# Peptides against a protein of PDB entry 2AUS, part 229

Target 1, 323 residues: chain A of PDB entry 2AUS
Amino acid sequence: ADIKREVIVKDDKAETNPKWGFPPDKRPIELHIQYGVINLDKPPGPTSHEVVAWIKRILNLEKAGHGGTLDPKVSGVLPVALERATRVVQALLPAGKEYVALMHLHGDVPEDKIRAVMKEFEGEIIQRPPLRSAVKRRLRTRKVYYIEILEIDGRDVLFRVGVEAGTYIRSLIHHIGLALGVGAHMAELRRTRSGPFKEDETLVTLHDLVDYYHFWKEDGIEEYIRKAIQPMEKAVEHLPKIWIKDSAVAAVAHGANLTVPGIVKLNAGIKKGDLVAIMTLKDELVALGKAMMSTQEMIERSKGIAVDVEKVFMPRDWYPKLW

## One batch from the design tools (peptide; made by RFdiffusion4, then SolubleMPNN)

Design b2_p26_8_s3 (from b2_p26_8, 12 letters changed)
Fold by OpenDDE base, seed 2:
Structure b2_p26_8_s3 (fold): chain B 323 residues (1-323), chain A 26 residues (1-26)
Amino acid sequence: as target 1 above (323 residues)
Amino acid sequence: SEEEELLRRLDEEARRLKERFEERAA
């Protein structure tokens, strides 16, 4: 769900120095790559880890990480965070996912019954992880946000499904098949969304990356590789945000917790314990952290720890120490 | 290279699968 979050301004007079930091749109190409995330169209066949290894090789990178495993046979949206941005994938792991799936029924079922039963799987479902999962095979609840049937052709059901992170579509299809009384299996699966990453103009292949890197290194054309890599800030768009004063940035970049006086503006609806993105007034990601206060508490209080900083992304020198 | 050829084939398979889903979703 694209939850539009209201922005509450706490300090309407706060300005930012244009000379400090590197806004997402103004990073030199090397720095853009260092703080980048690729919206990769993962091909079927390779593991998500193999694909990450290939990206590292193609782009001559020391480290990268993916925003949530796709099975070898599953294609589509795989966010791959690069270099200094590698750990931003932790913001994507809990993010909702969307898939298009082809379910094959093992018997004939009237279309009306298919539609009725599949609608019952919207909401909370009980799942058991697959045997191959490193996750303990305990029963767990997961949310199915929506099921949209795209096509029914006899025993073949094409559908779009929005799900909570770690929902197993194969298991969902198995349970739908059981509920229909005939059984079913997953014939095809593609991931069409992973949090803020979707099938759009930012989706690139491994081949695209090879070509675009070549154009940059050999021809001096950076435009393609620049467009192929999203700023790391894209990977936190779905999180509630807190924007901080320039004077607070360097402290947070050094791993200090965010205190209430440092807040300029924030999203509504932050609860204690939420994962939040700490941003500059230039929409640069400083850090991820755990909210220690609600939005309301951050507005009403004059002091205290607002965010426990868990992971810093911004270099310590982008903003001056103003303390 | 053999690797580039493998990557191309895999990307083509991904594209074909995408197109198939787009055609059916329309």
Scores: peptide ipSAE 0.024, ipTM 0.608, DockQ to the pose 0.843
Fold by OpenDDE base, seed 1:
Structure b2_p26_8_s3 (fold): chain B 323 residues (1-323), chain A 26 residues (1-26)
Amino acid sequence: as target 1 above (323 residues)
Amino acid sequence: SEEEELLRRLDEEARRLKERFEERAA
């Protein structure tokens, strides 16, 4: 989430009609829920799927999906996309994660050696998925972005770790224990971040959702449930963005590919094959797609397919057809 | 409901876990 991407303006004269669309901050509560993502504090015990089922019951929803599985015993940040936003989880699956973990060592190790060995696990590591994983059990590399030791108390090591999506913390701890020569296991794990979602004021419990839904339905107070649900645009904050003309929005909302003439501004550093978010000039998510050009090609070219549109989110009627 | 009470207990377990990590990180 903290990656500030440069914005390159291609058309500085492009204006937007304030009567078209529904900006994230101006959606009626029902529409806000239809295009919402909850930053859930998942409790330990239930599966991520059970928790999603509870949210659907609590909020009387037809559909929901989560932004990356937490094991039953793991608590913390679980993004849950609602209704029409359900497919936005595709943006969250490849996002980096942060955890706080308690590692228990199976023998005594000097603190200096613990610190030195754990530092060696920053960088690329080789992992094999566990048998219980739905992922094909192949050896793969994963990036450990950082390891921060918070506390060492005898055989208990509390640490923060930032990792690439699909890094197994349990396996990391096992390998650290082997490198220390004494062995280790994961005693406790909490996820503190999933892409743009972190432990902040937007983090809510299942019980909070029960209370906030009742305040809305029984007392007519929408403020709490509105604050408990983030706009779906939050789930794409970490992606490179392309902002398009009002005249291009309806075509993309109908599933047409984005062509170069429709681009108003874009982030620097887009590569061919990247997942990108197509946005309106009001920062509304229109669609997700695959970049067919680099940022440089999108600037230099006057024509061609810029983005292969894979998933539309915006309704077809929010913007007029101007073709 | 029995379900709401179960959810409350589970959320309290998550809270206690969060607090234990915050206290050790300070």
Scores: peptide ipSAE 0.081, ipTM 0.713, DockQ to the pose 0.917
Fold by OpenDDE base, seed 5:
Structure b2_p26_8_s3 (fold): chain B 323 residues (1-323), chain A 26 residues (1-26)
Amino acid sequence: as target 1 above (323 residues)
Amino acid sequence: SEEEELLRRLDEEARRLKERFEERAA
């Protein structure tokens, strides 16, 4: 999520009409909710699916989805996309994750050895999904981006870990324990980050949502529920972006593929096959799609399909048809 | 409601877990 992406401008004269669309910060509360994502502090105990069901009940929603399962006993950052934004979770599934974990060792190990061995687990690791996972139990490689030991207290090791999506911390701890020669298990786990969502001022509890919904519905105070819900555009901040002309927005919103002439600016480093966010010049999410060209090809070419549009989010009427 | 009380309890458990990690990371 923290990778700064260069922005390449293809059309420096492109302007946007301020009367068209609904920028993320200018949505009426009902529309904000319809295109919202909650940065939920998932409590320990319930499944991620149960928590999503509770959010739907609390906020009187028809649809919601989460940005990556947390085990029942695992707490922390669970992005929950609402209503029309529900499918934006597909952008969050491949996003990196951060956790704080408590590992309990099954024997005494010198601190220097603990530190040395845990550092060796930074990089590529081989994992097998646990039995309870819906994922096929094939061996797969996953990247550990970093391990930061926070505390060592005898047999208890508290550490922060950044990992590739679908890395199993329980399996990592098991392998660390084996490498230490004494064995280990995961005592506690909290997710502190899921892509662009982290432990910050946007993190809210289920109880907060109950209160904030009540303040809105009974007292007419929108401020709290508005702050508790992030715009769906937050859920794509980590993706490479392509910004398009106002004249291209309605076509893409109708499900047309993005063609090269519609591009105003784009991030560097897009490869063919990448998941990309198609944005307006007001930073509104129009659609997610698959890049059919590299950034370089999108710059050099005058025509062709730049993005195969897979999922439209923007309503068809926010921008006029200009074709 | 019983549901609200359950949610509050679960959120308090999450908070306590968070605080325990924050206190140890400080």
Scores: peptide ipSAE 0.097, ipTM 0.733, DockQ to the pose 0.917
Fold by OpenDDE base, seed 4:
Structure b2_p26_8_s3 (fold): chain B 323 residues (1-323), chain A 26 residues (1-26)
Amino acid sequence: as target 1 above (323 residues)
Amino acid sequence: SEEEELLRRLDEEARRLKERFEERAA
């Protein structure tokens, strides 16, 4: 997620009209909420769906969705996309995750052996989804990007783990326990990262949201609720981006596919089939789509469909129709 | 409200869990 993508400029003379659109940091509070994502600290106990329902009640919202299920007993980073931003969760579902986990071993194992065996689980692992998973229960590979042992206290192993989306930490711990020869189970789990969302100053509790909503509605203080809600553009920071001309924005906002002439700048390393974010020159999210060309093809070609637009976020009226 | 009290309790549990991980990682 933190890989700085190179930006390739195709049109260095392209300008944007400051009167058009609503840049992420310049949205009125009501509009900010309509296009918002909360970095929620999900408490242990409730389901992710129950927490989303509570947020909807607290903030008086019609729609919301979460960026990837946490089990009831699991706490930590749960991105919750609001109202018109609800569909942005599709960008977060495939995003990498980080957890801190407490593994309890069912027998005594020398520390050196624990460290050695856990290091072998960095890389590609075989996973079986649990029965309760909405994902088709098939054997699949998943990447473990890193394992960092934080503490070993007898049979208790605290570790940080970075994983591909849909890696089951409970299953990982089970397999580590088998490899150690004594067995193990997951005692505690917290999610510390979901794509661009992490434990930082943007992390808020359900109680914070209650208080901040009251400060806004009763006291007229919007500052707290404004800070508690991130712009939907945050939810696509980890995606490759394509920035488009002002003249192309309204067409894409109407659901037209992005053609090569509309591109001003783009990230390097886009492949055909990648999920990409289509942005304005003011870093507003217009749409998500599937790349139909590589970055190189988008540079070299003068015409053709660059992105198959799948999901429009921007209202049709933020930019004028220039066609 | 009963709902606010429940939310506070749940948030305290989340905080205690976070603190426990931070204390062990230090």
Scores: peptide ipSAE 0.203, ipTM 0.788, DockQ to the pose 0.895

Design b2_p26_8_s4 (from b2_p26_8, 14 letters changed)
Fold by OpenDDE base, seed 3:
Structure b2_p26_8_s4 (fold): chain B 323 residues (1-323), chain A 26 residues (1-26)
Amino acid sequence: as target 1 above (323 residues)
Amino acid sequence: SAEAERLRALDAEAAALRARFEARAA
């Protein structure tokens, strides 16, 4: 999420009509919910699917989906995409994660040795999914971006860890315990980040959602529920972006592939095969797609398919057909 | 409702766990 991407402008004269679309900050409350993502503090106990079902009941929704499973006993950041935004979770599944974990050692180890060994687990690690995982138990490499030891209290080690998506913290702790020679297990785990979603002022509980929905429906106060729901565009902040002309928006919203002439500006460092967000000049999410060209090819070429459009989010009528 | 009370209890457990980790990280 924290990768700064340069923005390359192809058409500096491109303007946008202020009457077209619904920018994230200008959506009526019902439309904001339809294109929303909740930064939920998932409680320990329920499954991520049970929590999504509760959100659907609380907010009277037909559809919702989560941005990456938390185990029943694991609390913290669970992005829940709502209604028409439900499919935006595909952008969050591959996103990096951060956790705070409590590791319990099965023997006494000097603090200096704990620190030294845990530092060796920063970088590429080989993991096998747990037996309880529905994922095929193939060995795979995963990146540990950082380990920050917060506290060492005898056999209890509290640490922050940033990891590639699908890194199993329980397996990491098991391997650290083996490397220390005493063994270890995961006592507690909380997720503190999922891509652009973190523990901040946007983090809300299930109880908050109950109260905020009540304030809106019974008292006519929409401000709380509006703040509790992030625009779907938040869920793509970590992706490379391509901004398109107003004249290209309706075609993409109808499921047409993005062609090079439709591009106004784009992020540097897009590679062929990357997941990209197609945006309006008002920073509205039109679609997710697969880049068919690099950034350089999209700059140098005058024609061709730039993005294979996979998932459309924008309604077909927000922008006029200009073809 | 009984459902609302159950949700409050679960959220309180999440908040307590968060607070414990924040206090140890300070």
Scores: peptide ipSAE 0.295, ipTM 0.848, DockQ to the pose 0.909
Fold by OpenDDE base, seed 5:
Structure b2_p26_8_s4 (fold): chain B 323 residues (1-323), chain A 26 residues (1-26)
Amino acid sequence: as target 1 above (323 residues)
Amino acid sequence: SAEAERLRALDAEAAALRARFEARAA
């Protein structure tokens, strides 16, 4: 999520009409909720699906979806996309995750050996999904981006770990325990990050949502519920972006593929096949799509399909048809 | 409501777990 992407400008003279669209910071509260994502602190105990069902009940919503399952016993960062934003979770599923984990060793191991072996698990690891996973149980590689040991207290090892999406921390701990020769299990686990969502001032509890919804509906105070819900654009901050002309927005909002002439600016390092966010010049999410060109091809070419539009989010009427 | 109390109890467990991790990381 923290990858600073260079922005390449193709059209430095492109302007946007301030009367068109609804920038993420300027949405009426009802519209903000319709295009919202909650950075939920999921409690331990309930399933991610139960928590989503509770949020729908609390906020009187028709639809919601989560940005990647947490096990019942696992707490922490669960992005929950609301209403019209529900499908933005597809941007969060492939995003990196961070956890804090407590590993309990089944025997005594010198601290130096613990540190040495855990460092060897940085990089590519082989995992087999657990039997309870909806993912087909096949051997697969996953990246461990970093392991930071926070504390070693005898047989208890507290550590922070950054991982590729779909890395099983329980399986990682099991393999670390095997490598240490004594075995280990996961005692506690909390997710501290899911892509752009982290433990910050935007993290809210289920009871916060109850109270904040009450303040809005009964007391007329919108401030709390507004702050508790992030704009859907937050859920795509980690993706490469392509910013488009006002004249291209309505066509893309109708499901047309993005063509090269519609591009104003774009991030460097887009590859063919990448998931990209199509944005307005006001940083509104128009659509998600698959890049059909690299950044370089999008710069050099005068025509062609730049993005195959997979999912439109923006309403068709926010921008005028200029075609 | 009984549901709100249950949610508060669950969130208190989450907060307690977070606090334990923060205290050990300090």
Scores: peptide ipSAE 0.291, ipTM 0.853, DockQ to the pose 0.921
Fold by OpenDDE base, seed 1:
Structure b2_p26_8_s4 (fold): chain B 323 residues (1-323), chain A 26 residues (1-26)
Amino acid sequence: as target 1 above (323 residues)
Amino acid sequence: SAEAERLRALDAEAAALRARFEARAA
């Protein structure tokens, strides 16, 4: 998620009309909610689906969706996309995750051996989905990006772990325990990161949402609920971006594919097949799509389909039809 | 409401768990 992407400018003379669209910082509170994502601290106990249902009741919403299931007993970062932003969760599903885990060893192991063996689990690991998963139990590789041991207290090992989406920490801990020769189980687990969402000042609880909604509806104070909800554009910060001309926005908002002449600037390192965010020059999310060209091809070519548009977010009327 | 009390209790458990992890990671 923290990969700084270079921005390549194709059209340095492209301007944007300040009267068109609704930049994230200029949305009225009702519109901000319609295009919002909550960085929820999911409590232990309920399912991720139950928590989404509670948020819908608390905020009087018709639709919401979450950025990747947490098990009932797992707490921490659960991005919840609201209303018109609900489908932005598709950008978060493939995003890397971070956890803090407590592993309990079933025997005594020297600290140096614990550290050495856990370091060997950085990189590619073979995983089998748990029995409770709706996913077919096929062996698959997953990447462990890093393991940071925070504390070793006898048989209890507290560690931070960054992983590829759909890595099972319970299975990782089981395999570490086997490699140590004593066995192990997952005692506690918290998710500390989901793509661009982390444990920071934007993290809110369910009771915070109750109180903040009350302050808005009963007291007329919108500041708390405004801060508790992030713009949907936050949910795509980790994706490569393509910024488009004002004249291309309405066509893409109608579901047209993005063609090369519509591109003003783009991130370096886009590959064919990548999920990309199509943005206005005001950093508004227009759509998600599949790159049909690399960054280099989008620079060198004068024509062709750059992005196959899969999910439109922007309303059709925010920008005029200029065709 | 009974629902609001239940939500507060669940969130208190989440906060307590977070605080334990933060204290051990410091």
Scores: peptide ipSAE 0.298, ipTM 0.857, DockQ to the pose 0.882
Fold by OpenDDE base, seed 2:
Structure b2_p26_8_s4 (fold): chain B 323 residues (1-323), chain A 26 residues (1-26)
Amino acid sequence: as target 1 above (323 residues)
Amino acid sequence: SAEAERLRALDAEAAALRARFEARAA
């Protein structure tokens, strides 16, 4: 999520009509909820699915989905996409994750050895999914981006870890314990980050949602529930973006592939096959799709399919049909 | 409701866990 992507402008004269669309900051409260994502502090105890069911009940929603399962005992950052935004979770599932973990060692190990061995687990690791995982138990490589030891207290090691999606911290701790020669287990785990969602002022509890929904429905105060729900565009901040002309928006909103002439600006470093977010010039999410060209090809070519549109989010009527 | 009380208790556990991790990371 911290990858700053350069923006390359193809059409510096492209303007947008202020009357078209609904920018993330200008959605009426009902529409904001329909295109919302909650940065939920998932409590320990319930499953991620139970928590999503509670949110649906609390906010009177038909649909919702989560940006990556947390185990019942694991707390912290669970992005929950609402209603028409539900499908945006596909952008969050592959996103990097950060955790704070408490590892308990089954024997005494010198601190210098703990630090040395844990540093060796930065980079590529081979994991087997836990028995309880619905994922087929195939060996797979995962990236550990960083390990930061926060505290060592005898046999208790508190650490922060940044990992590729689907890295099992329980399995990481087990392997660290084996490498230390004494064994280890995961005592506590909290997720502190899921892609663009982190522990910040946007993190809300289930209780906060109950109260904020009540303030809106009973007291007419929308401010709290508005702040508690992020626009769906937050869920794609970590993706490479392509910004399109107003004249291309309605076609993409109807499920047409994005062609090169529709591009106003784009991020550097897009590769063929990348998941990309198609945005308006008002930073509204139109669709997610697969890049059919690199950034360089999208700059150099005058025609062709730039993005194979996979998931449309924007309603068909927000922008006029100009074809 | 018994469910609202359960949710509050769970949220309090999450907050307590967060606070413990923040205090140890400082």
Scores: peptide ipSAE 0.297, ipTM 0.857, DockQ to the pose 0.868

